# Designs tried in a protein design run: peptides against a protein of PDB entry 2AKA. Part 27

Target 1, 299 residues: chain A of PDB entry 2AKA
Amino acid sequence: MEDLIPLVNRLQDAFSAIGQNADLDLPQIAVVGGQSAGKSSVLENFVGRDFLPRGSGIVTRRPLVLQLVNSTTEYAEFLHCKGKKFTDFEEVRLEIEAETDRVTGTNKGISPVPINLRVYSPHVLNLTLVDLPGMTKVPVGDQPPDIEFQIRDMLMQFVTKENCLILAVSPANSDLANSDALKIAKEVDPQGQRTIGVITKLDLMDEGTDARDVLENKLLPLRRGYIGVVNRSQKDIDGKKDITAALAAERKFFLSHPSYRHLADRMGTPYLQKVLNQQLTNHIRDTLPGLRNKLQSQL

## One batch from the design tools (peptide; aimed at target 1 L7)

Design b2_p15_8_s3 (made by RFdiffusion4, then SolubleMPNN; from b2_p15_8, 8 letters changed)
Fold by OpenDDE base, seed 2:
Parts: sequence; C-alpha cells; structure tokens
Structure b2_p15_8_s3 (fold): chain B 299 residues (1-299), chain A 15 residues (1-15)
Amino acid sequence: as target 1 above (299 residues)
Amino acid sequence: SQLQKDVDDIISLIE
C-alpha cells in the first residue's frame, strides 16, 4: 500500500515526458488558495526546508508537481534536468524561478506547463501535491488584465477532474464564506466529496474569536473535514525562523488554546501530512481499478 | 517500455 504513491509518480513522470493526454485523470491532490493564504508555507513545512519562490502577488506561476518521497537521503530532482541532485534548497528555489521565467518571461505571466520536482527526505511521508497559482483579482505589474481568469482557467484544468482531490487552503483571519479556495472547490465539488479543508492563520484571528465550528466540520461541512495549521509569519520566514521550531510552536498553540485543545491531536502540519498521505493512498486504491482500462487504451 | 511496465505494475497491485 505504501508503494502506491511512488508507483503513480512513475506514471506521472512517464506521461509528463511524452505529453500527458488531456483525457488521462490520474489520482492527485491539487492545492488551491488565494494569494497569501499560507499555501507555500504549508508545503515548505512538509519538507522542512525553504524552497518555494516568495514575494508579493503571484509566486507560483506554473503548476508545481511536488513529489515527496521518504528516503534515507535528502535531495531534490527536477524532471527537466534529470541526473542533477540538489542538496541546497536555495538552489531548488532558484531553479523553480529560473524554469518559470524560461517559459513565462519576466512579466509575471503564467503557464499551464508543470514543473516536476521530486524531494527525497527522511523527514517526509510519501505525498504528491500539485501546487497551483494563487487566486487573485488584481493584476500587478505588467500582468495581463485578465490574469484572474487565466489563473481560474488553469485551476479548472486540474480541479474539474474526477480523480483530483482538492486541498483548499483558507486563512482563518478572513471570512471563510468568501474564501477563494472554498468557492472554487464548491463550484466543482458542490457536495464536498473531493475537498480537504486547510485552515491557516489561526494564530492571527481577532482576540475572542475562533474557528472551532469550522474545524469541527459544523459550519461548512466537508466529507473529508478540516485541518487547522499554524504557519510561520512572513516576518519569521524573512528572518529564516527554523521550521522545526515553528512546528513545535504550532503544537503548543493548539494544546494551549481553549477552543482547540480538544482537537489538538487532529490538528497541525504533522497530522495534515499523515492525513494527506492516507487520503492519497486510499484515493489511488479506489480509482486505479477504473483507470486500468483507460491506461491500457492510452498505450 | 517503462510506461507499459509501470501500467502493468499498477494493474498487478489492484488484482
């Protein structure tokens, strides 16, 4: 069972190499969220390294297929430069930026062509995520005026697929009823069957308020529920705050908070990693029988 | 091909 994710990774790589057919619907998790929702921080917390592009506005401008693989060694590999092992994760960040710019130019445009990144680490669970550009409503710089719709169209290419699970990342310090992530998820998954909710910025909520009802799945129920996380602040990220220390602080936050203490064992980044590994594994198992005939027909 | 092998491996796991 633990080998299902790596096996699907091989298929994903093979199809990427030959130009994946639009009709192929591999089981995967697409990560969606508004800009500054904390999406990048969640992914970096899984790896325990700073490796994603940062900045104002749209940082992810191409789909990033992030394949996490538990291994005795720690290094990263890109599909577009096979044989090169990255051990410095700053170089990984730079390569993502360079590869993005190679296709999109310097105008902060977007491209639907994925970047495939595999990270081997003893500190990760097997997990594949497709990181998608953050949803925005306001063009910045020399972005085209319809950038919002370009991003939405790109996201729809992934989240409309039946075998695509949706990791909807929403900040707690904003009205969840207006969450871009939950809106797009509701549009393509109206019954909440494929959506996993992640609530970030719980530590930034106004004093006297909490997201207990959401986290208990009582306000906007999803079949797969919600998991709360606490990420590093932008200041902490800029100051290179240690992710391990941040994860400890996250645990302390949930344990010490009167509204979340009873949920603490089902909250936080480590629990999210475990749940996503299990969700993806089970999803692969459930979908593969239906994919067998389709896969054979594509050969 | 590697693709065929991977497909076969997946099929074998679900049988």
Scores: peptide ipSAE 0.066, ipTM 0.741, DockQ to the pose 0.144
OpenDDE base, seeds 1, 3, 4, 5: peptide ipSAE 0.064, 0.046, 0.070, 0.042; ipTM 0.727, 0.713, 0.740, 0.716; seed 4 fails the geometry check

Design b2_p15_8_s4 (made by RFdiffusion4, then SolubleMPNN; from b2_p15_8, 9 letters changed)
Fold by OpenDDE base, seed 4:
Structure b2_p15_8_s4 (fold): chain B 299 residues (1-299), chain A 15 residues (1-15)
Amino acid sequence: as target 1 above (299 residues)
Amino acid sequence: SDLQADVDDIIATIK
C-alpha cells in the first residue's frame, strides 16, 4: 500500500502547473492564524529549520503549499524551479521572498497563486499543509487600505472547501475567545468538524492563568481537539536557537507544568505532526472516492 | 494523461 499523501502531492503539483488549484476541492489542511500567532514557528518546527520569511506585519503573502516528505536526505525543491535542490534553508527563505515579490511586486500586496515547496527530511513525517497569509487589521507599506478584506477573501477561497481541514493557530497569551483563527474557523465550520486547534505561546501566559480548559476541549469544543505547543521566543529565533533544543524545552515545559503535566503526551510539536499526518491520511482515504468522478471530469 | 493515471493510482490504493 503506497502512502496516500505523496500521491495527493502529485495531483497538487500537476494541478498547480495547469492553474487549476482554485477549482479543485482536494483533501488538504489550510493553516490559518493572526499575525504573530506563531504559525510560521509551528511549520518551521516540523522541518527543524528556519526557512520561512519573518518580519512585522504581513509576511506570508501567497499561499505556500508545504509538502513534507520523509526521506533519508535533507533538501528542498520548488515546483517553479524544478531540478534545483536547496540544502541551505536560508536560500529557501530567500527564494520564497523572491518568488513572492516576482508576482506581487514590491508593494507588499498579496496573490492567490500558490508557491509549491517540497521538503525532504529524515526529521519529518509525510505531511502537506497550505500556509495562508496571516490575518491583519492594519495595512503596512504600500498595501491597499482594504488589505484585511483581501486576505480574508483569499482565506475563504480555501477554508470554505468541504474537503479542507483547518489548522487554526491561536496564541494562548491573548483572549482565545477573540482568536482570529478560531473565529474564521467557526464561521466556515460552525460545528467544528474540520478544525484542528493549535494553541501557541502557552509559556507566555500570565502567572496564575492557564489554557487547560481549552486544551481539554471544554471551552470551545472541536471534534478534532486542540494541541498545545511551545515555540521559540523571538529572541531565541533572532539568536538562532536550535530548533531541536527548543523541542526539548517544549517537552520539559509540558512535563513540569502543573496544569499540563497530565496532557504532556498529547501536546507538543512532535505529537502535532503525528496527529496531522494521521488525520490527513485518513481524510484523503475518506474523501477521494467521492472526488474521483469530479476530478476526472475536470481533467 | 499523467493526471488520470495518478487519480487511478490513488483510487486503486484506497480500495
Scores: peptide ipSAE 0.101, ipTM 0.770, DockQ to the pose 0.138
OpenDDE base, seeds 1, 2, 3, 5: peptide ipSAE 0.046, 0.049, 0.039, 0.032; ipTM 0.735, 0.752, 0.734, 0.721

## One batch from the design tools (peptide; aimed at target 1 L11 A14 N293)

Design b2_p16_1 (made by RFdiffusion4)
Pose (drawn by RFdiffusion4):
Structure b2_p16_1 (pose): chain A 299 residues (1-299), chain P 16 residues (1-16)
Amino acid sequence: as target 1 above (299 residues)
Amino acid sequence: SAAELQAILDEIESLV
């Protein structure tokens, strides 16, 4: 049903101003990743436009409820900017930065108050993700020292919930067994039943190595599987993001890599969008029947 | 806000 994701989108809007309540549990996907995992590039490749804040370290300082709606037209709206239509995605980035600073005292700390961004685009499938602060150790920023713990605690508030699917994002050019995202997913989902793995930067692996065993779901098995992507950034004449060329380069990469050719149809951003749309829809279908009565008791 | 939420919950009940 093309209606389930939109229905939950309305619930997320309604609960955007409702503070943390450990019992409230909407069916949704939380994006979890180490700061080096490239999780912003994954989202920007869904949208086909650069729109997320840039900076060293943390990019998401408040949970970003990103609601992507397939559309013939292309624009964005924030729940906190009633009626305004954003057509220039640089302005979208600037609004994320401004609304975040409006809330965060220190210009580098974090807040649990979500920003609700809806993007209508021909480049996207109907899909909703909640992007969360990336994990890191060295609080190299400017307040606070326990920032690693504040981020972990915020992530746990989301992912300890049973209806929260986990999109664990890890770079291929690292020790995947030591992935911050996969580790935190294992702490709350030991059976790997509600974690979807994403492996980024496959084109940056050392010469003569590959991530075939993980992509084939053999080395670190997850019921919902792994999807690999690459960010082969292409810019148009104006120096701006060209998503059609970037997706073609990604497709060429998987078709030409001897380790991945046989999986190409199950790798890449278009496929990832398809998988997330499907899994999120089925998950909502599964949880919606008991939802109304459960919510009443939990509010 | 409460009324909008109640409308959403009624819609969910009807669907189910």

Design b2_p16_1_s1 (made by RFdiffusion4, then SolubleMPNN; from b2_p16_1 with A2E E13D S14K)
Fold by OpenDDE base, seed 1:
Structure b2_p16_1_s1 (fold): chain B 299 residues (1-299), chain A 16 residues (1-16)
Amino acid sequence: as target 1 above (299 residues)
Amino acid sequence: SEAELQAILDEIDKLV
């Protein structure tokens, strides 16, 4: 079963190389959420490295196919620069920025053309995620006035596909009813069959409030449920707080919080990784026979 | 390529 995700990774790479990414309904997980919802922090917590672009506004401007592969060694590879191994994750960040700018130009526009990044690490489970641009309402800088719609259209190209699972990332310190992630998920998955909820910023909720009802799947039920995570604060990121230390703090947060203690074994980044690995593996297994038939028809 | 696709199909057949 552990080989199913790597198999789909090879399919993703092959189809990316021929420019057919848009037409294939590959089993995948698309990551959706508003700007600053914590998507990039969740992905970095999986790797245990700072490697994604950071800044104000739209940071992710192209889909990032992030292929995590459990390995004895730690390095990254891009599909667009085959043969180059990155061991410095700062260089990975710079390459994402450079490759984004190469295609989108200086106008901070978006492109639907994915960046394929494979990360080998002993600290990851096999997992592939497609990080998508953060939903925004307000254009910033030289962005086109219709940037909100361009982002939505790009997201729809992924999340409307039947074999696409949706990782909906929502901050707990905002009204969940106004979650951009859950709104788009509900639009394309009204029965909540393909959506996995991630609740970030649980540590930033107002005193006397909690997201217990959300995390217990009582407020906005998803078949695949919700998983709460605690990311590093902006202060912690700026202070270069170690992700491993942040994961320990996350565990402590859930265990010590009166509203979440009973859920603690089903919360946090390590549990999220495990669940996503299992769900993706199972989803691939279920979809693979149909995919095989489609591929055979192309020969 | 067709050869790459066939190789992937062969791998699928081993896992299914």
Scores: peptide ipSAE 0.261, ipTM 0.855, DockQ to the pose 0.608
OpenDDE base, seeds 2, 3, 4, 5: peptide ipSAE 0.250, 0.239, 0.250, 0.235; ipTM 0.847, 0.849, 0.852, 0.844

Design b2_p16_1_s2 (made by RFdiffusion4, then SolubleMPNN; from b2_p16_1, 5 letters changed)
Fold by OpenDDE base, seed 1:
Structure b2_p16_1_s2 (fold): chain B 299 residues (1-299), chain A 16 residues (1-16)
Amino acid sequence: as target 1 above (299 residues)
Amino acid sequence: SQAELEAILQEIDELV
């Protein structure tokens, strides 16, 4: 079963190389959420490295197919520069930025053409995620006035597919009824069958408020439930707080919080990673027979 | 390539 995710990764790479990524309903997890919802921080916490572009506005401007592979060594590889091994994750960040700019130009536009990044690490479980541009309502800089719709259309190309699971990332310090992630998920998955909820910024909620009802799946029920996480603060990121230390602080947060203590074993980044690995593996297993038949018909 | 797809199909058949 551990080899199912690597197998689909090879399919993703093969189809990316021929430009057919948009037409294939591969079993995958698309990551959706508003700008600053904490998507990039969740992905970096899985790797234990700072390697994603950061900044104001739309940071992710192309889909990023992030393939995490458990390995004895730690390095990254891009599909667009085969044979180059990156061991410095700052160089990985710079390559994502450079490759994004190469395709989108200087106008900070978006492109539906994925970047395929594979990260080998002893600290990860096998997991593939498609990081998508953050939903926004306000164009910034030289962005097209219709950038909101362009992002939505791009997201819809992924999340409308039957074999796409949706990792809906929503901040707890905002009204969940207004969550961009949960809205788009509900539009394409009205029964909540394909959606996994991630609640970020639980540490930034107002005193006397909590997200207990959401995390207990009582407010907006999803079949696959919700997992709360605590990311590094912007101050912690700027201060280069170690991700390992942040994961320990996250565990302490859930264990010490009166509203979350009883959920603590089903919360946090390590648990999320495990759940996503299991969910993706099972989803691949269930979809492979149908995928095989489709692939055979194309030969 | 077609050869890569055939190799992947063979691996699927071995895993399923």
Scores: peptide ipSAE 0.285, ipTM 0.853, DockQ to the pose 0.663
OpenDDE base, seeds 2, 3, 4, 5: peptide ipSAE 0.279, 0.270, 0.276, 0.269; ipTM 0.854, 0.847, 0.849, 0.848

Design b2_p16_1_s3 (made by RFdiffusion4, then SolubleMPNN; from b2_p16_1, 5 letters changed)
Fold by OpenDDE base, seed 2:
Structure b2_p16_1_s3 (fold): chain B 299 residues (1-299), chain A 16 residues (1-16)
Amino acid sequence: as target 1 above (299 residues)
Amino acid sequence: SQAELDAILAEIDALV
């Protein structure tokens, strides 16, 4: 069972090579959320490295298939440049930006064509996530006026698939009823069967407010529940605050907070990573028989 | 390739 995620990674790579990525209902986790919801920070916290594009507006402009593989060595590989091993994660960031610009041009447009990135690390569990462009209502720079709808249409290509799990990332310091992530998840998963809620920015909530009812799954129930996380602030990122130190601060936050102390063992980035590994592994096991039959009928 | 798909299918059959 430990090899199920690597097996699906080989399927993803094989289908990417033949251009059929959009038509396959592969067992996967799509990451959805508004711009600045903290999606990229959650993914970087899993790796323990800064490697995703940063900036204002739409940063992720192509789907990023992020394949995390537990290994004794630390390096990254892209499917579009096979045989090149990246050990500098700043070069990984630059390659994502360059490969994005190669397909979308300089106008900050979007493309549904995935970037496939595999990261080998001793600090990760086996886990594959599809990072999707952040939902926005306001075009920035030279973006087309319909960019909101283009992003939504791209997201729908992933999240409408029955074998797609949805990692819905919502900031706690915004009205959860207005969460773009939870809105799109409820549209395609009205019974909350495929959705995992992530609540970011718990440390940025107004004094005297908390997300306890959300995290206890009492406000907007999801079958797979909610996990709270605390990411580095933009100031911490700009100041190059170490991710390991940030993860220790996250643990301290949950343990010391009166509203969250009783949930602390079921919160934070390390727990989220473990839960996602387990849920993806189980989901692959449950979907593989149906996927096999579909694959055999198409060959 | 077809050979890669066949190999992956065989691995699926061994794990299921």
Scores: peptide ipSAE 0.179, ipTM 0.823, DockQ to the pose 0.767
OpenDDE base, seeds 1, 3, 4, 5: peptide ipSAE 0.174, 0.154, 0.156, 0.157; ipTM 0.818, 0.811, 0.813, 0.814

Design b2_p16_1_s4 (made by RFdiffusion4, then SolubleMPNN; from b2_p16_1 with A2E D10E E13D S14E)
Fold by OpenDDE base, seed 1:
Formats: sequence, C-alpha cells, structure tokens
Structure b2_p16_1_s4 (fold): chain B 299 residues (1-299), chain A 16 residues (1-16)
Amino acid sequence: as target 1 above (299 residues)
Amino acid sequence: SEAELQAILEEIDELV
C-alpha cells in the first residue's frame, strides 16, 4: 500500500511531460483556500522547511504539485530541471519563483501549467498535494482585473474532477460561512464526500470564542471531517522560529485549550499528514482499477 | 512515452 502514492507520482510526471495534466482525472488532493488562509504554512509544516514563496497578494501563481516521498535522505527535485538535486530549501523557494516568473512574465499573472516538485525526506509521509493559487477578490499591481475569475477557473479545472479530493483550508479567525475554501468545495462537492476541512489560525481567535462545533463536524458536516492546525505566526516566520518547535507548540495548544483538549489526538499537523496519507492511499486504491482501464485503452 | 505508460501499467497490475 505504501507504493501507491509513488506510482501515481510517476503517472503525474509522465502526463506533465506531455502537457496532458488538465485532461487526466488522476487521484489527487487539491489544496484550496483564500489568500493568507495558511495553505503554504501547512505544506511547509509537513516538510519541516521554509521553501514556498512568501509575500503579499497572490504568491502561488501556478499549481504546485508537491510530491512528498519518505526517504533516508533529504533533498528536492523539480521535473523541469531533471538531475538537479536541491539540498538547500531556500534554493527550492527561489527556483519556484524563477520558474513561475519564466512562464507568467512580469505582470504577476497566473498560469494553469503545474510546477512539479518532489521532496525526499525522512520526516515526511508519502503524500502528494496540488497547491493552488489563493482565491482573491482584489487585483494587486499589474494583475488583470478579472484575476479573481482566472483563479476560480483554474481551481475548477482541478476540483471538478471526480478523483480530486479537496483540502479546504479555512482560517478560524474569519467567518466560516464566508470561507472561500468551503464555498468552492460545496459548489463542486455539495454532499461533502471529497472535501477534507483544515481549520487554521485557531490560536488567533478572539477570547471567549472557539471552533469546537466546526472541529466536531457539527456546523458544516464533511464526511471526511475537519482537522485543526496551528501554524507559526508571521512574527514567528520572520523570526525564523523552527518548525519543529512550532509543532511542539501546536500540540501544547490543543492539549491545554479547554475547548480542544478532548480532540487533541485528532488535531495538529502530524495527525493531518497521517490522515492525508491514508486518505490518498485509500483513494488511489479505489480509483486505480478505473484508471488502469482508461490508460490501457490509450495504448 | 508509450513505454513509460506501459511500465506504469505493469506496476499497477502488480499492486492491484
């Protein structure tokens, strides 16, 4: 079972190389959420490294196929520069930025052409995620006035696919009824069958408020439920707070919080990673027979 | 390539 995710990774790479990524309904998890919802922080917490572009506005401007592979060594590889091993994750960040700019130009536009990044690490479970541009309502800089619709159209190319699971990232310090992630998920998955909810910024909620009802799956029920996480604050990121220390603080947060203590074993980044690995593995297993038949018909 | 796809299909058959 542990080899199912690597197998689909090879399919993803093969189809990316021929430009057919948009037409294949591969079993995958698409990560969706508003700008600053905490998507990039969740992904970096899985790796334990700072390696994703950061900044104001739309940071992710191309889909990022992030393939996490458990390995005895730690390094990254891009599909667009085969044979180059990155051991400095700052160089990984710079390569994502450079490759994004190469395709989108200087106008900070978006492109539906994925970047394929594989990260080998002893600290990860096998997991593939497609990080998608953050939903926004306001164009910034030289962005097209219809950038909101361009992003939505790009997201829809992924999340409308039957074999696409949706990791809906929503901040707890905002009205969940207005969550961009949950709105788009409900549009394409009205029965909540393909959606996994991630609730970020639980540590930034107003005093006397909590997201207990959401995390207990009572407010907006998803079949696959919700997992709360606590990311590093912007101050912690700027201060280069270690991700390992942040994960310990996250565990302490859930254990010490009166509203979340009883859920603590089903919360946090390590638990999320485990659940996503299991969900993706099971989803691949269920979809592989149908995928095999489709692939065989193309030979 | 077709050869790569065939190799992947063979691996699927071994895992399923």
Scores: peptide ipSAE 0.284, ipTM 0.855, DockQ to the pose 0.701
OpenDDE base, seeds 2, 3, 4, 5: peptide ipSAE 0.274, 0.266, 0.272, 0.262; ipTM 0.852, 0.850, 0.853, 0.847

Design b2_p16_2 (made by RFdiffusion4)
Pose (drawn by RFdiffusion4):
Structure b2_p16_2 (pose): chain A 299 residues (1-299), chain P 16 residues (1-16)
Amino acid sequence: as target 1 above (299 residues)
Amino acid sequence: SSETERVLELIEELEE
């Protein structure tokens, strides 16, 4: 049903101003990743426009509820900017930065208050993800020293919930067994039943190595599987993001890599969008029947 | 359908 994701989108809007309540549990996807995993690039490739804050270290300092709606037209709206239509995605980036600073005292700390961004685009399938601060160790920023723990605690508030599917994002050019995202997913989902793996930067692996075993779901098995992507950034004449060319380059990569050709139809951003739309829809279908009665008891 | 309607009613109440 094309209606389930929009229905939950309304619930997320309604609960955006409701503070943390450990018992409230909407069906949704939380994006979890180490700061080196390239999780922003995954989201920007869904949208086809650069729109997320840039900077060293942390990009998301407040949970970003990103609601992507397939549309013939292309624009964005924030729940906190009633009626305004953003058509220039640079302004979208600037609003994310401004609304975040409006809330965060220190210009580098974090807050649990969400920013609710809806994007209408021909480049997206109906899909909703909650992007969360990336994980890191060295609090190299400017306050606070326990920032690693504040981030982990915020992530746990989301992913310890049973209806929260986990999109664990890990770079292929690292020790995947030591992935911050997969490790935290294992702490709360030991059976791997509600974690979807994303492997980025496959084109950056060392010469003569590949991530076939993980992509084939053999080395670190997850019931919902892994999907590989690459960010082969292409710019148009104006120096701006060209998503059609970037997706073609990604498709060429998988078709030409001897280790991945046989999986190409199950890799890449378009396929990832398809998978997330399908899994999120089925998950909502599964959880909606008991939802209304459960919510009343939990509020 | 009925469950959706009930959820929408809840949403309306929360918006108020």

Design b2_p16_2_s1 (made by RFdiffusion4, then SolubleMPNN; from b2_p16_2, 6 letters changed)
Fold by OpenDDE base, seed 5:
Structure b2_p16_2_s1 (fold): chain B 299 residues (1-299), chain A 16 residues (1-16)
Amino acid sequence: as target 1 above (299 residues)
Amino acid sequence: SSIKEEILELIKELES
């Protein structure tokens, strides 16, 4: 059943080649969240490598179709440069930046044209995610004044699709009721059927506060629930803290925290990756009956 | 096109 994800990956690649992007209703997981919500860190933690652009404000400026494939070897490939295997993930980061700039220029604008990146690794489960630009209200640099709406419009192209699951990433150290991720998810998925909540920055909450009610799915219930994670701090990222060490620290955090210890086995990045693999696989299976007719009509 | 045919075959494979 796990083999369904690679098959869908090949479909994604094929459709990309013919210019089908956001209009394609393939089973997929779109990652949404405000800027600095921790999306990039979550994705990098899955791979165990630093490979995504970093910085203040908007970093993801094109949709990134990240296809994780379990393999005996570790390397990355881009659809736009077939045949080139990247084993240095710093080069992967540079390629993302270069390819983004090639299309958007250096004005920090956005483009709806996806970058397709496949990562082979023995340390990943089969999983495909579409990383989307972080929601923002304040333009930076040479961004157009309406950048907020451009981003929202781009996100809506993905998250409104019935076969799109939504990975809503929200920081715990901000008001969850005002989470950009959860707001957009609720707008397009009012019944909470397609949304998986990720709560980051649990380690940055004020003393005496916790997100237990959220993580127990009691505050803003989602059918697919919430998973808490602890990412590297910006200081740790800048200092090139090892992701493996960070994952160990994450495990320790949940096990040692009075409010989260009872949830520890259902928290953390490794568990999140497992859940997403299962969710996506099951979602593909569930959508198969209508897939042929829908896809054929789009050809 | 060859791509269209490939897509159809992949869909068929998914359904099997």
Scores: peptide ipSAE 0.251, ipTM 0.860, DockQ to the pose 0.145
OpenDDE base, seeds 1, 2, 3, 4: peptide ipSAE 0.240, 0.250, 0.228, 0.223; ipTM 0.857, 0.861, 0.852, 0.847

Design b2_p16_2_s2 (made by RFdiffusion4, then SolubleMPNN; from b2_p16_2, 8 letters changed)
Fold by OpenDDE base, seed 2:
Structure b2_p16_2_s2 (fold): chain B 299 residues (1-299), chain A 16 residues (1-16)
Amino acid sequence: as target 1 above (299 residues)
Amino acid sequence: SSTIQGILDLIKELES
């Protein structure tokens, strides 16, 4: 059963190699959210390493197919440079930036061409995610004035697919009704069947306020529910605060918060990773028959 | 494609 996610990885690799990945409705999880919603932090917390580009504005400018593989060793590999094993995750970050710039140039533009990154680690569950550019309304630098719509169009290429689950990342310290992630999810998944809600920045909410109703799935119900997480602050990230320590602090946060204590066992990054692994596995199983038929027609 | 066929074979095996 655990072999299903690696199977999808092989599918992704195979179709990427032949340039047909855009035409295939693969079972996958697309990560969507506004800029600074905390997407990158969630992904880095899964790996336990700092490896994603950081900065102001749009940091993710190409889809990143992140394939996490539980292994006895820790290293990363890119599909675009096969055979090279990265053990320094700073070099992984640099490679993502270099590969992004190679295609998009230096104007901070975007490209729909995915970067495929596989991370082997003893500290991860098998999990494949597609990290997508953060939604924005304001062009920066040399970005085209219609960058907002370019990003949206790119996202739509993924999230409109029936076999695509949507990991909608929203910050708790902003009005959830105005969440870019939930808006786009609602547009393509109006019944909330394919959307998993992630609520970040719970520790940054105003004193006396909480997101209990959201996390209990009572405010904006999703079939797959909501999971709250607490990420490192930007200051902590810049200061290279240890992710392990941050995860411990996250656990403590939920356990000690009067509004979240009763939910603590169903919150936090480790639980999110587990849930995503399970949901993706089940989703793959459910979609395999249809996928098989489609693949058969490609022979 | 041999790769696709291999994947299809694996899928078939898993579905059995």
Scores: peptide ipSAE 0.213, ipTM 0.832, DockQ to the pose 0.090
OpenDDE base, seeds 1, 3, 4, 5: peptide ipSAE 0.201, 0.187, 0.172, 0.183; ipTM 0.827, 0.817, 0.812, 0.819

Design b2_p16_2_s3 (made by RFdiffusion4, then SolubleMPNN; from b2_p16_2, 5 letters changed)
Fold by OpenDDE base, seed 2:
Structure b2_p16_2_s3 (fold): chain B 299 residues (1-299), chain A 16 residues (1-16)
Amino acid sequence: as target 1 above (299 residues)
Amino acid sequence: SSIVEGILELIEELES
């Protein structure tokens, strides 16, 4: 059995065509985190392109099913625009924004209807993630006053599923005990069986502090552990700093940091991508037999 | 339907 991730991609596409049946529990990884936790940066680092909407407040307002496919060519395709190949990733960003606005309107509301984006690239591993809206407590613009709960309800539709792994993204420069990502993960995965922790902004921690205990899985243990990453600063993003250069800087950060040097080979965006590919593949293998039985009963 | 095709592909893959 090989190419399990592409197989699940086909299943995702098939079910998305009919509005994504909520009764189907596909093996997947849902990405959760507070606003500005660094979720979008992690995803863009995987692709090596700037392609996600940016801004203040809630940027991701619809679930984004991001299907990364290793290929000899580089282009993107949307399920809602079949046959159109995007080679300019700025156009990808614009399409995400346009498609989001088409459904949510101009009030910066959210919708549970996913956007399905497939990216072919020689620079990616096969990996499928569901990027979810960032958790927030403060409505912005014309958002409804209960936007916090709307987001939470949307997230719960994904993370409560038994076959859903949770990529919990938390910034290191905030109190992890108050991490929105870890809190929601703990609610639905109290034993930490389905949760993978990502710690961002390690480079922004106060001098003399570190997240070593967290990264060593000693503070808030998760079965699947924690992986630290260093993303581009907002200034770097605005200045269009090259992602390749940022990845090199990330490697240097871990290698040169006294608290993280011993963990360097198990840290960073490339390692995260590898781990997610492996974990998703294994997870698919483990869950597909049960899924087959459920699906077969629907024939 | 694409759904049926997906299901069939999954079954085939698991049985191979």
Scores: peptide ipSAE 0.101, ipTM 0.763, DockQ to the pose 0.142
OpenDDE base, seeds 1, 3, 4, 5: peptide ipSAE 0.097, 0.081, 0.072, 0.086; ipTM 0.771, 0.758, 0.758, 0.766

